Peptides against a protein of PDB entry 4AID. Designs and how they scored, part 94

Target 1, 242 residues: chain A of PDB entry 4AID
Amino acid sequence: FDIKRKTIEWGGKTLVLETGRIARQADGAVLATMGETVVLATAVFAKSQKPGQDFFPLTVNYQEKTFAAGKIPGGFFKREGRPSEKETLVSRLIDRPIRPLFVKGFKNEVQVVVTVLQHDLENDPDILGMVAASAALCLSGAPFMGPIGAARVGWVDGAYVLNPTLDEMKESKMDLVVAGTADAVMMVESEIQELSEEIVLGGVNFAHQQMQAVIDAIIDLAEHAAKEPFAFEPEDTDAIKA

## One batch from the design tools (peptide; made by RFdiffusion4, then SolubleMPNN)

Design b2_p17_4_s1 (from b2_p17_4, 8 letters changed)
Fold by OpenDDE base, seed 5:
Structure b2_p17_4_s1 (fold): chain B 242 residues (1-242), chain A 17 residues (1-17)
Amino acid sequence: as target 1 above (242 residues)
Amino acid sequence: MEEFLERLREAVAERKA
């Protein structure tokens, strides 16, 4: 097994991004760990466009399974049943920042699947899932102009907290999820309790600054483990409509 | 953005060489 791993300290926690052990049938596959929360992200893309495909067919599926203790399941997990509300929301949180980062004119089917494998009851797997999805896409060879980073920001005792625990979040006046590239904020989702716009904007900036270490970690992992980039040339016609 | 894909292409090419 050619296992590549990147480990960083992030917000006082160890973030691990690993590839090459599981889901090797995917174009990209990343195990991401923060604390004892573990997610598997897989990215798969079609090598051709379907005839008559008029839109970019990106599908993102986030799944929280009832954990089988001690098993890292292999393969693509199809959910049995409908997504929960949480899974639907997190799937959208992952979709929103990544969708605009595909090369224009790319209309091959792309499927991102994020599966929660373990939950420590401290670290929410949503942020980890966003990071893992970004990493899996960067490894896949898909024409994805990532990476994205992601962060949750809390406001506890008059300070910003990076990726607050579920317990810290109970005391937080802010649940701010930010995703972005090195250069830009791509997505903000927020639940705010009576905070000034200045504090919220400061939280977005804080998140964007803190996610740079994650972006750099994904780049480093991709440089060492990514598949050959898929040769895609956009048709000239899509360049004129921007 | 394109810079990442270019850099990645170079890095992958270097690993195959």
Scores: peptide ipSAE 0.469, ipTM 0.907, DockQ to the pose 0.926
Fold by OpenDDE base, seed 4:
Structure b2_p17_4_s1 (fold): chain B 242 residues (1-242), chain A 17 residues (1-17)
Amino acid sequence: as target 1 above (242 residues)
Amino acid sequence: MEEFLERLREAVAERKA
């Protein structure tokens, strides 16, 4: 196996991004680990557009499989076939920041699947899933103008906390999920308890700053392991307005 | 953003050479 791995320290935890061992049949595949939480992201894209395709057919599926359910809070009761509320929410959290970053006019089918393989009961797999999905897309050769980073920010004891543990989140007055590129915030989702707008905006800035190390790690991994970029020319939108 | 795709093309080309 030609295994490529990037390891960084991130929020006092080791983040590992690995490719080349698992799901090698996908266009991109990344095993991401933080603590003992492990996710597999896969990206697959069609090499042609379907006839009559009028929209960009991106599908993002976040799933927590039954084999991991013994370590996932509430995972014991997962019914096969329908996503849980959590799986639906996290699928949207991944979809929202990545969808705008595909090259304009690209209407080939893209499927991103994030599978939780292990949960440590400390590190939520949602942020890790966002990071892994970004990395898998960057490795795939799809015309994706990533990477994105992602971070959760808490507010505990009057300070910002990067990717708070599930236990730290019980004491947090903020659940702020941010995703962005190196240059821009692409998505914010927040649950706030009696905090000023200034603290919340500071949390967004903190998240965006802290995700740069993840963005750089994805770039480094992609430089060493990415497939040939798919040859796609963007639609010249100036030509359609004539 | 386009800069990443360009940089990635270069890096992939260098690895194949």
Scores: peptide ipSAE 0.449, ipTM 0.903, DockQ to the pose 0.936
Fold by OpenDDE base, seed 1:
Structure b2_p17_4_s1 (fold): chain B 242 residues (1-242), chain A 17 residues (1-17)
Amino acid sequence: as target 1 above (242 residues)
Amino acid sequence: MEEFLERLREAVAERKA
Protein backbone atom coordinates (compact mmCIF):
# COMPACT_ATOMS: atom_id res chain seq x y z
CA PHE B 1 0.00 0.00 0.00
CA ASP B 2 1.57 3.30 -1.06
CA ILE B 3 0.22 5.68 1.59
CA LYS B 4 1.24 9.32 1.26
CA ARG B 5 0.69 11.69 4.17
CA LYS B 6 1.17 15.40 4.75
CA THR B 7 1.03 16.78 8.30
CA ILE B 8 1.05 20.46 9.26
CA GLU B 9 0.37 22.52 12.33
CA TRP B 10 -2.57 24.80 11.54
CA GLY B 11 -4.21 27.17 14.01
CA GLY B 12 -2.61 25.30 16.93
CA LYS B 13 -4.02 21.95 15.67
CA THR B 14 -2.50 19.13 13.64
CA LEU B 15 -3.96 18.80 10.14
CA VAL B 16 -3.29 15.47 8.43
CA LEU B 17 -3.96 14.81 4.74
CA GLU B 18 -3.62 11.14 3.75
CA THR B 19 -4.09 9.27 0.47
CA GLY B 20 -3.70 5.65 -0.68
CA ARG B 21 -5.39 3.76 2.21
CA ILE B 22 -9.09 3.75 1.23
CA ALA B 23 -11.37 4.61 -1.72
CA ARG B 24 -8.71 3.58 -4.30
CA GLN B 25 -11.42 3.19 -6.95
CA ALA B 26 -11.88 6.99 -6.98
CA ASP B 27 -9.77 9.22 -9.21
CA GLY B 28 -8.75 11.12 -6.05
CA ALA B 29 -9.32 10.18 -2.40
CA VAL B 30 -8.15 11.95 0.77
CA LEU B 31 -8.59 11.25 4.44
CA ALA B 32 -8.33 14.51 6.32
CA THR B 33 -7.99 14.68 10.10
CA MET B 34 -8.03 17.59 12.54
CA GLY B 35 -8.16 16.66 16.20
CA GLU B 36 -10.41 13.59 16.25
CA THR B 37 -12.61 14.88 13.39
CA VAL B 38 -12.08 12.75 10.26
CA VAL B 39 -13.49 13.19 6.76
CA LEU B 40 -13.12 11.23 3.52
CA ALA B 41 -13.23 13.20 0.28
CA THR B 42 -13.48 11.41 -3.07
CA ALA B 43 -13.32 12.88 -6.55
CA VAL B 44 -14.42 10.98 -9.67
CA PHE B 45 -14.56 12.36 -13.20
CA ALA B 46 -15.72 10.97 -16.53
CA LYS B 47 -13.05 10.49 -19.21
CA SER B 48 -15.44 11.66 -21.93
CA GLN B 49 -18.21 14.21 -22.33
CA LYS B 50 -21.79 12.98 -22.70
CA PRO B 51 -23.36 13.67 -26.12
CA GLY B 52 -25.24 16.97 -26.04
CA GLN B 53 -23.73 18.09 -22.70
CA ASP B 54 -24.01 21.89 -22.73
CA PHE B 55 -23.08 22.73 -19.09
CA PHE B 56 -20.37 21.60 -16.66
CA PRO B 57 -21.92 18.68 -14.68
CA LEU B 58 -20.27 19.09 -11.26
CA THR B 59 -22.00 17.49 -8.27
CA VAL B 60 -20.84 17.99 -4.68
CA ASN B 61 -22.29 15.92 -1.83
CA TYR B 62 -21.32 16.50 1.79
CA GLN B 63 -22.66 13.80 4.13
CA GLU B 64 -22.53 13.48 7.91
CA LYS B 65 -23.04 9.70 7.79
CA THR B 66 -23.27 8.05 11.19
CA PHE B 67 -20.72 5.28 10.69
CA ALA B 68 -19.83 5.91 14.31
CA ALA B 69 -23.19 5.89 16.04
CA GLY B 70 -22.78 8.33 18.95
CA LYS B 71 -19.92 10.69 17.83
CA ILE B 72 -21.90 13.01 15.52
CA PRO B 73 -24.08 15.75 17.09
CA GLY B 74 -27.72 15.02 16.28
CA GLY B 75 -26.64 11.45 15.33
CA PHE B 76 -30.08 9.99 15.38
CA PHE B 77 -30.07 7.38 12.63
CA LYS B 78 -30.69 9.77 9.78
CA ARG B 79 -32.61 7.30 7.68
CA GLU B 80 -31.52 7.27 4.04
CA GLY B 81 -33.30 10.58 3.51
CA ARG B 82 -32.88 13.98 1.95
CA PRO B 83 -29.69 15.83 2.94
CA SER B 84 -30.09 17.87 6.10
CA GLU B 85 -30.02 21.65 5.89
CA LYS B 86 -26.39 21.55 7.16
CA GLU B 87 -25.37 18.92 4.58
CA THR B 88 -26.97 21.00 1.80
CA LEU B 89 -25.28 24.20 3.01
CA VAL B 90 -21.81 22.61 3.32
CA SER B 91 -22.20 20.97 -0.12
CA ARG B 92 -22.75 24.49 -1.52
CA LEU B 93 -19.79 25.90 0.46
CA ILE B 94 -17.57 23.28 -1.22
CA ASP B 95 -19.16 23.72 -4.69
CA ARG B 96 -18.95 27.54 -4.86
CA PRO B 97 -15.13 27.96 -4.75
CA ILE B 98 -14.23 24.83 -6.79
CA ARG B 99 -16.67 25.20 -9.72
CA PRO B 100 -14.92 28.25 -11.29
CA LEU B 101 -11.50 26.54 -11.09
CA PHE B 102 -12.12 23.85 -13.72
CA VAL B 103 -10.57 24.51 -17.13
CA LYS B 104 -13.04 26.37 -19.33
CA GLY B 105 -14.83 24.06 -21.76
CA PHE B 106 -14.44 20.98 -19.53
CA LYS B 107 -17.93 19.40 -19.50
CA ASN B 108 -17.13 15.87 -18.31
CA GLU B 109 -19.10 14.71 -15.26
CA VAL B 110 -17.34 15.39 -11.94
CA GLN B 111 -18.53 14.01 -8.61
CA VAL B 112 -17.11 15.14 -5.27
CA VAL B 113 -18.29 13.28 -2.17
CA VAL B 114 -17.27 14.30 1.35
CA THR B 115 -18.18 11.87 4.13
CA VAL B 116 -17.74 12.64 7.82
CA LEU B 117 -16.29 9.49 9.41
CA GLN B 118 -15.72 10.88 12.91
CA HIS B 119 -16.55 14.08 14.81
CA ASP B 120 -14.76 15.18 18.01
CA LEU B 121 -17.40 17.80 18.98
CA GLU B 122 -14.70 20.51 18.85
CA ASN B 123 -13.58 20.69 15.20
CA ASP B 124 -16.37 21.26 12.67
CA PRO B 125 -16.01 18.88 9.67
CA ASP B 126 -17.17 21.54 7.16
CA ILE B 127 -13.80 23.35 6.83
CA LEU B 128 -12.01 20.01 6.92
CA GLY B 129 -14.36 18.80 4.18
CA MET B 130 -13.54 21.81 1.98
CA VAL B 131 -9.80 21.15 2.40
CA ALA B 132 -10.22 17.42 1.75
CA ALA B 133 -12.33 18.02 -1.39
CA SER B 134 -9.65 20.38 -2.75
CA ALA B 135 -6.93 17.81 -2.07
CA ALA B 136 -8.95 14.96 -3.64
CA LEU B 137 -9.48 17.01 -6.83
CA CYS B 138 -5.76 17.91 -7.02
CA LEU B 139 -4.89 14.19 -6.73
CA SER B 140 -7.52 13.04 -9.27
CA GLY B 141 -6.00 14.17 -12.56
CA ALA B 142 -9.09 16.29 -13.34
CA PRO B 143 -8.31 19.65 -15.05
CA PHE B 144 -8.79 21.52 -11.77
CA MET B 145 -6.82 24.75 -11.34
CA GLY B 146 -6.68 24.46 -7.57
CA PRO B 147 -5.91 23.92 -4.86
CA ILE B 148 -8.32 25.87 -2.73
CA GLY B 149 -7.76 26.45 0.94
CA ALA B 150 -10.49 27.20 3.46
CA ALA B 151 -10.70 28.67 6.95
CA ARG B 152 -13.25 29.68 9.56
CA VAL B 153 -12.54 32.90 11.45
CA GLY B 154 -14.07 33.87 14.76
CA TRP B 155 -13.88 37.10 16.75
CA VAL B 156 -13.33 36.33 20.44
CA ASP B 157 -12.18 38.82 23.08
CA GLY B 158 -11.27 41.40 20.43
CA ALA B 159 -9.08 39.04 18.34
CA TYR B 160 -9.32 36.82 15.26
CA VAL B 161 -9.41 33.09 15.99
CA LEU B 162 -8.57 30.57 13.26
CA ASN B 163 -10.98 27.61 13.11
CA PRO B 164 -12.58 28.22 16.51
CA THR B 165 -13.90 25.20 18.37
CA LEU B 166 -17.65 24.77 18.72
CA ASP B 167 -17.31 26.07 22.29
CA GLU B 168 -15.24 29.11 21.25
CA MET B 169 -17.86 29.85 18.56
CA LYS B 170 -20.49 30.35 21.31
CA GLU B 171 -18.47 33.40 22.44
CA SER B 172 -17.59 34.54 18.90
CA LYS B 173 -19.16 37.66 17.39
CA MET B 174 -18.28 36.38 13.90
CA ASP B 175 -18.68 33.16 11.94
CA LEU B 176 -16.68 33.85 8.77
CA VAL B 177 -15.98 31.04 6.29
CA VAL B 178 -13.51 31.90 3.53
CA ALA B 179 -12.25 29.81 0.62
CA GLY B 180 -9.65 30.80 -1.96
CA THR B 181 -6.63 29.98 -4.07
CA ALA B 182 -3.09 31.13 -3.36
CA ASP B 183 -3.85 34.32 -5.32
CA ALA B 184 -7.54 35.05 -4.70
CA VAL B 185 -10.51 34.81 -2.38
CA MET B 186 -13.17 32.74 -4.18
CA MET B 187 -15.93 32.58 -1.56
CA VAL B 188 -17.02 34.33 1.62
CA GLU B 189 -19.90 33.31 3.86
CA SER B 190 -20.48 35.22 7.09
CA GLU B 191 -22.71 35.59 10.11
CA ILE B 192 -21.81 38.71 12.09
CA GLN B 193 -22.97 40.27 15.36
CA GLU B 194 -22.45 44.04 15.62
CA LEU B 195 -18.95 44.19 14.06
CA SER B 196 -17.50 46.85 11.79
CA GLU B 197 -16.88 46.21 8.09
CA GLU B 198 -13.17 46.79 8.83
CA ILE B 199 -13.08 43.85 11.28
CA VAL B 200 -14.91 41.63 8.74
CA LEU B 201 -12.56 42.57 5.88
CA GLY B 202 -9.62 42.00 8.22
CA GLY B 203 -11.09 38.56 8.95
CA VAL B 204 -11.21 37.73 5.21
CA ASN B 205 -7.57 38.75 4.85
CA PHE B 206 -6.62 36.78 7.98
CA ALA B 207 -8.39 33.68 6.61
CA HIS B 208 -6.67 34.02 3.22
CA GLN B 209 -3.25 34.35 4.86
CA GLN B 210 -3.84 31.39 7.20
CA MET B 211 -5.05 29.07 4.41
CA GLN B 212 -1.74 29.38 2.48
CA ALA B 213 -0.17 26.67 4.66
CA VAL B 214 -3.05 24.35 3.68
CA ILE B 215 -2.68 25.21 -0.02
CA ASP B 216 1.05 24.46 0.18
CA ALA B 217 0.32 21.17 1.98
CA ILE B 218 -2.11 20.11 -0.78
CA ILE B 219 0.44 21.02 -3.48
CA ASP B 220 3.13 18.98 -1.70
CA LEU B 221 0.77 16.00 -1.38
CA ALA B 222 -0.25 16.29 -5.06
CA GLU B 223 3.36 16.52 -6.29
CA HIS B 224 4.05 13.21 -4.47
CA ALA B 225 0.76 11.32 -5.03
CA ALA B 226 -1.36 12.81 -7.86
CA LYS B 227 -2.41 10.72 -10.84
CA GLU B 228 -1.38 11.69 -14.33
CA PRO B 229 -3.29 14.82 -15.33
CA PHE B 230 -6.07 14.15 -17.81
CA ALA B 231 -5.14 15.45 -21.24
CA PHE B 232 -7.73 18.15 -21.88
CA GLU B 233 -7.37 21.03 -24.29
CA PRO B 234 -10.32 23.37 -24.61
CA GLU B 235 -11.63 23.69 -28.13
CA ASP B 236 -10.97 27.21 -29.48
CA THR B 237 -14.71 27.59 -30.14
CA ASP B 238 -15.60 27.53 -26.42
CA ALA B 239 -13.12 30.35 -25.75
CA ILE B 240 -14.86 32.68 -28.26
CA LYS B 241 -18.39 32.34 -26.77
CA ALA B 242 -17.49 34.24 -23.62
CA MET A 1 -3.49 28.66 -11.81
CA GLU A 2 -2.35 26.98 -15.05
CA GLU A 3 1.05 26.95 -13.32
CA PHE A 4 -0.22 24.37 -10.84
CA LEU A 5 -1.35 22.01 -13.60
CA GLU A 6 2.01 22.42 -15.35
CA ARG A 7 3.96 21.77 -12.14
CA LEU A 8 1.77 18.76 -11.48
CA ARG A 9 2.42 17.32 -14.95
CA GLU A 10 6.15 17.76 -14.41
CA ALA A 11 6.07 16.21 -10.93
CA VAL A 12 4.07 13.20 -12.18
CA ALA A 13 6.43 12.75 -15.13
CA GLU A 14 9.47 12.86 -12.83
CA ARG A 15 7.95 10.21 -10.52
CA LYS A 16 7.31 7.88 -13.48
CA ALA A 17 10.82 8.23 -14.83
Scores: peptide ipSAE 0.452, ipTM 0.905, DockQ to the pose 0.936
Fold by OpenDDE base, seed 2:
Structure b2_p17_4_s1 (fold): chain B 242 residues (1-242), chain A 17 residues (1-17)
Amino acid sequence: as target 1 above (242 residues)
Amino acid sequence: MEEFLERLREAVAERKA
């Protein structure tokens, strides 16, 4: 098995991105770990467009499987059949920043699946899932103009905190999730308690700066482990609707 | 952005050589 691994220190924690051990049938597959929280991201894309496909058919599915329920808060109560509110929210948090980064005119089916395998009760798997999904897409050969990074920012005792623990978040006046490329912020989601706009904007900038190490780690992993990029030429006709 | 895809094509080509 050709296993490639990238390890970085990120916010005082070890982030590990691994490929080549699990889900080899996917176009891209990444096992990501932070602390004892573990996620598996897989990316699969169709090699042709369906006849009459008018929109980009991207599906993102974040899920916590029943076998992980003993290590995931609330996992014991998963009713069969519908995503939880959290799973729906996190699926959207992953979808929002990645959707605009596909090459224009690409309308082949793309499926991203993020599965929580373990939760340490300190590190939330949502940010880790965003990072893993980005890495899986970069490895897949899909025409994805990533990577994205992601970060959560808290405000605790008058300071920014990168990826606060679940316990630190109880004391935080801010829950700020940011995703972006090296050059641009693509998505912001925020819940804020009595903070100035200046502190919030500073939090976005802090997040974007801190995610650069993750972006660089994904690039390094992709340079060593990515599949050959899928040959896709956009048809000139979609350029004329400006 | 396109720069990443170009760099990736080069890196994949170098690993196959």
Scores: peptide ipSAE 0.468, ipTM 0.908, DockQ to the pose 0.938

Design b2_p17_4_s2 (from b2_p17_4, 8 letters changed)
Fold by OpenDDE base, seed 4:
Structure b2_p17_4_s2 (fold): chain B 242 residues (1-242), chain A 17 residues (1-17)
Amino acid sequence: as target 1 above (242 residues)
Amino acid sequence: SMEFLERLRKAVEERKA
């Protein structure tokens, strides 16, 4: 087994990104751990476009497995075959920032699957899933102009908190999820309780700053473990507007 | 970014050498 691992300290927690042990049949596969929360992200892409494909066929599926349900809040009530509201929401949170980052004209099928393997009841697997999905795509060889980072920001006792625990979130006046590249914020989702716009904007900036370490970690992992990039040339869109 | 993709290509090539 050629296992590659990147470990960083992130928000006072150890983030581990690992590849090469599991899901080797995928184009990219990353096991991500923060605390005792563990997710597996896999990325698979078709090596050709389907005839008549007119849109980019990206599918993102975040799922919490039944075996992990005993440790996942609300996991006991999962109906087989339909995503929960949480699974649907998190799938969208992952989809939104990554979809624009594929090279223009790429219309091969891409499937991203994030599976929660373990939940520690402290670290929410959604942010970890976003990070893992980004890493898996960067390893896959797909023409993905990532990486993205992601962060949750809380506002507790008059301060920003990076990736608050579930217990800290009970005291938080903000649930702010941000995803972005090194250079740009790609997605913001927020639930806010009586906070100024200034504090919220500061939270977005804080998130974007804090995710740089994750972005750098994904880059480092990709440099050491990524597959050969798929040969794809972007559509020369400047030639079509002439 | 496209820069990342180019950087990644180089890194993969260097690992194959």
Scores: peptide ipSAE 0.511, ipTM 0.927, DockQ to the pose 0.940
Fold by OpenDDE base, seed 1:
Structure b2_p17_4_s2 (fold): chain B 242 residues (1-242), chain A 17 residues (1-17)
Amino acid sequence: as target 1 above (242 residues)
Amino acid sequence: SMEFLERLRKAVEERKA
């Protein structure tokens, strides 16, 4: 099996991005690990546009349902059902920064699925899922102008903390999730407790700086493992004005 | 970015050679 792996130290933790072991039927598939939290991201895209398709049909699904038996907090298979509030929220957190990065005019169906395989009760799968989804898209050959990075920033004891643990987050005055490209911040989501705008803006900048190592890691993985880019030329929007 | 796609295309071509 042609397994490609990229490993970096990120916020005092080891981030591993792996492809080629599982989900080979997807256009892109990445197994991402931080601590003992593990997620699988898959990206699949249609090779043609559906007749009459007038919008970009991107679907993002984050799922915490199918843990391997024994490593879910609470031991209960969440019953087959509607996405939880968390699953819905994280699906949106992944969707928001990636949607605008597809080539304009691309209206082929794209499906991104992020599945939590393991949770260590310290490292939240949401950030890892964002990173994995970005990597899977970059490997897929889809006309995606990524990668994105992502980071969570806390404010603990008067300092920024990159990807705080669940325990550190109890003492944090900030829950700031940022996603972006090398060049731009694409998404910010924040919950703050009595912090100045200056501290929050500094947190966004800190996140954007810290995610560059992840962006570079995804690029390096893609250089070694990405499929051939899908041949897509946007329809010349100037030809519709003639 | 367009730069990423160009770099990716180049890297894929270099792997096929």
Scores: peptide ipSAE 0.101, ipTM 0.712, DockQ to the pose 0.942
Fold by OpenDDE base, seed 3:
Structure b2_p17_4_s2 (fold): chain B 242 residues (1-242), chain A 17 residues (1-17)
Amino acid sequence: as target 1 above (242 residues)
Amino acid sequence: SMEFLERLRKAVEERKA
């Protein structure tokens, strides 16, 4: 097994990105760990476009599976078939920042699957899932103009907190999820309690700064483990300057 | 970025050499 691993300290926690052990049949596969929360992200893409395909067929599926039942809050044996509200929300959080980063004109089918393997009841697997999905895409050879990073920002005792624990979030006046590239914020989702716009904007900037270490970690992993990039020419040369 | 894709292509080529 050719296992590649990148480890960084991130918000006072160890983030591990690993490839080469699991899901080798995927184009990209990343096992991501933060604390004792563990997710597996897989990326698969078709090597041809379907005849008459007029839209980009990206599917993102985040799943909190039953084998983590008893370690995931509310993780009782959910009946197979319908995603929970959380799974639907997190699937969208992953989809939103990655969808615009595919090379213009690429309309091959892409499937991203994020599976929560373990939950420590402290570190939410959503942010970890976003990071893992980004890494899996960067490893896959798909024409993905990533990586993205992601971060959650809280506001506790008059300070920003990077990726607050579930317990810290109970005292937080802000739940701010940010995703972006090295150069740009791509997505913001926020729930805010009686905070100024200045504090919120500062939170977005804080998130974007803190995710740079994750972006760099994904780049390093990809340089060592990525598959050959799929040969794809953009329809428009203007996309080459981004 | 497109720069990232170019960098990856180069890195893969260097690993094959």
Scores: peptide ipSAE 0.523, ipTM 0.928, DockQ to the pose 0.929
Fold by OpenDDE base, seed 2:
Structure b2_p17_4_s2 (fold): chain B 242 residues (1-242), chain A 17 residues (1-17)
Amino acid sequence: as target 1 above (242 residues)
Amino acid sequence: SMEFLERLRKAVEERKA
């Protein structure tokens, strides 16, 4: 097995991105670890467009599988078949920043699946899932103009906190999730308690700065492990403003 | 970015050589 791994220190924790061990049948597959929280992201894309396809068919599915239920809060009570509210929300958090980053005119089916394998009860798998999905797409050969990074920002004792633990979040006046490229913020989702707009905007900037290390780590992993990029040229008519 | 995709193509070619 040709296993490639990137390890960085991020917000006082070790982030590990690994490829080549699991899910080799996917176009891209990344095992991501932070603390003892572990997620598997897979990306698969069709090599042709379906006849009559008029929209970009991207599906994103975040899942906390029953086999991980012993290490995931509430996992024992998952009803078969329907995504939980959390799974639906996190699937959207991953979808929103990645959807606009596919090359225009690409209408081949793309499926991203993020599976929580382990939860340490400190590190939320949502941010880790966003990072892993970005990495899996960058490795896949799909025409994805990533990577994206992601970060959660808290406000605890008058300071920004990168990726607060579940316990630190109980004391936080802010739950701010940001995703972006190296150059741009692509998505902001926020829940805020009695904070100024200045503090919130500062939180977005803090998140964007802190995610650069993750973006760089994904680039490094991709340069060493990515598949050959799928040959796709946008149609001249869809060459709107870069 | 498109620049990223171009860099990846180059990196893959360099690994095959």
Scores: peptide ipSAE 0.514, ipTM 0.926, DockQ to the pose 0.941

Design b2_p17_4_s3 (from b2_p17_4, 7 letters changed)
Fold by OpenDDE base, seed 4:
Structure b2_p17_4_s3 (fold): chain B 242 residues (1-242), chain A 17 residues (1-17)
Amino acid sequence: as target 1 above (242 residues)
Amino acid sequence: SMAYMERLREAVERRKE
């Protein structure tokens, strides 16, 4: 097995991105670990466009499996066959920043699946899932203009906290999720309690700065493990409308 | 970015050599 691994220290925690051991049938597959929270992201894309395909058919599915339910808050109450509210929300959090980063005119089916394998009850798998999905896409050879990074920012005791634990989040006046490229913020989602706009904007900037290490880690992993880029030439007609 | 995709292509090519 040709296992490639990147390890970084990130927000006082060890982030591990691994490929080559699991889900080799996918175009890209990344096992991401932070603390004892573990997610598997897979990216699969069709090698041709369907006849009459007029939109980009991206599907993102975040799933917390029943085998991890013993460590996932609320995991015991999952209805079979329908995403939970959390799974739906996190799927959208992953979808939003990645969707605009595909090459214009690419209309092949893309499926991103993020599966929570383990939860430590400290590190939320949503941010880890965003990072893993980005890495899996970068490894896949899909025409994806990533990577994205992601970060959660809290405001605890008058300071920004990168990826607060679930316990730290109880004391946080901010739940700020940011995703972006090296150059740009792509998505912000926030719940804020009585904080100034200045603190919130500072939180976005803090998140974007802190995610650079993750972006660099994904790039390093991709340089060592990415598949050959899919040969895709956008039709000239779509390039003129940019 | 387009620059990243280009860099990645070059890195993949270098691994084939």
Scores: peptide ipSAE 0.291, ipTM 0.861, DockQ to the pose 0.878
Fold by OpenDDE base, seed 5:
Structure b2_p17_4_s3 (fold): chain B 242 residues (1-242), chain A 17 residues (1-17)
Amino acid sequence: as target 1 above (242 residues)
Amino acid sequence: SMAYMERLREAVERRKE
């Protein structure tokens, strides 16, 4: 197996991005690990556009499968075949920042699947799933103008905390999820408890700064492991120059 | 960014050499 791995220290935890071992049939596939939480992201794209396709057919599916249920709170109660509320939410969290980063005019079907393989009960697989999906797209050869990074920010004891544990989140006055490129914030989702706008904006900036290490790690992995870019000419010269 | 995509293309080509 031609396994490529990037390892970084991120928020006091080891982040590992690995490709080449699993899901080799996908256009891009990344196994991402933080602590003992493990996700597999796969990206697959059609090599042609369907006749009459008028919109960009991106599908993002985040899944916490029953085989991981012994390590995932509430996993045993998930009905087979229907996404949970969490799975639906996280699928949207991944979709939102990546959708605008495809080359304008690209209307080939794209499927991103993020599967939680293991949960350590400390590190939420959502952030890891966002990172893994970004990496898988960058490896795929799809006309994706990523990478994105992602981070969760907490507010604990009057300080920002990068990717707080599930236990630290119980004490946090903020659950702030940010995704962005090197240059821009693409998505913010927040639940806050009586915090000033200044603290929240500071949290967004903190997240964006802290995710740069992840963006750089994805770039490094892609430089070593990405497939040949799919030959696509954008229809519109006003394609996002990001 | 388009700059990243170009850099990636160049990196892929360098790996073929």
Scores: peptide ipSAE 0.229, ipTM 0.824, DockQ to the pose 0.934; fails the geometry check
Fold by OpenDDE base, seed 1:
Structure b2_p17_4_s3 (fold): chain B 242 residues (1-242), chain A 17 residues (1-17)
Amino acid sequence: as target 1 above (242 residues)
Amino acid sequence: SMAYMERLREAVERRKE
């Protein structure tokens, strides 16, 4: 098996991005680990556009499967069927920053699936899922102008904390999730308790700086393991409407 | 970015050699 792995230290934790072991039928597949939290991201895209397709058909599904439920907080038997509120939220957190990064005019079906395989009760799989989805897309050959990085920022004892643990988050006055490219912030989601706008903006900047190591790690993995880029030329008509 | 996609194309081509 041609297994490629990238390992970095990130916020005092080991982040591992691995490809080639699992989900080989996908266009891109990444097993991502931080602490003992483990997620599998898969990216699949259609090689042709459906007749009459007028919008970009991107679907993002984040899932906390029952086999991981013994380690997932609140992991009661989620009745088979509807995404939980968390699964819906995290699916949107992944979708928001990646959707605008596809080449304009690309209207082939794209499906991103992030599955939580293990949870350590310290590291939230949402950030890890965002990173893994980005990596899977970069490996897939889809016309994706990523990678994105992601980070959670807390405010604990008057300082920014990168990817706070669930216990550190109890003392945090900020839950700030940021996603972006090397060059730009693409998405911010925040819950804030009595903090100045200056501290919040500083948190966004801190997140964007800290995610560069993740972006670089995804690039390095992709340089070694990415599939051949899908040959896509946007129709001139879509370029003129910019 | 478009520059990143080009870099990936070049990297994939170099691995085929």
Scores: peptide ipSAE 0.288, ipTM 0.859, DockQ to the pose 0.945
Fold by OpenDDE base, seed 3:
Structure b2_p17_4_s3 (fold): chain B 242 residues (1-242), chain A 17 residues (1-17)
Amino acid sequence: as target 1 above (242 residues)
Amino acid sequence: SMAYMERLREAVERRKE
């Protein structure tokens, strides 16, 4: 097996991105680890467009499966087939920043699946899932103008905290999730408790700065492990140079 | 970015040589 791995220190934690061991049937597959939280992201895309396809058919599914239920709070009672509220929310958090980054005119089916394999009860798998999904897409050969990075920012004791633990988040006055490219913020989701706009904007900037290391790690992994880019010519080449 | 896609294409081609 040709296993490629990238490891970085990120917010005082080790982030590992690995490809080539599992899910080889996918166009892209990444095993991502932070602490003892582990996610598998897979990206699959159709090699042709369906006749009459008028929209971009992207599906993102985040799943916290029952095999991880021994480590995931409430996981034991998840009914088969219906996503939890959390799974629905995180699926949207992943979808929002990646959807606009596909080449204009690409209307082949794309499926991204993020599966939580392990949860350490400290590191939330949502951010890790966003990173893993980005990496899987970059490896797939799909016409994806990524990578994206992602970060959660807390505000604890008058300071920004990158990817606070679940326990640190109980003391945080901010839950700020940011996703973006190297050049741009693509998505912000925030819950704020009595903080100034200046602190919130500073949090967005902090997140965007901190995610650059993740973006660079995905690029490095992709340069070594990405499949041949899918031959796709956009209908309108002038709009893509921006 | 388009710059990244081009860079990735070039990197894939270099691995075939």
Scores: peptide ipSAE 0.291, ipTM 0.856, DockQ to the pose 0.876

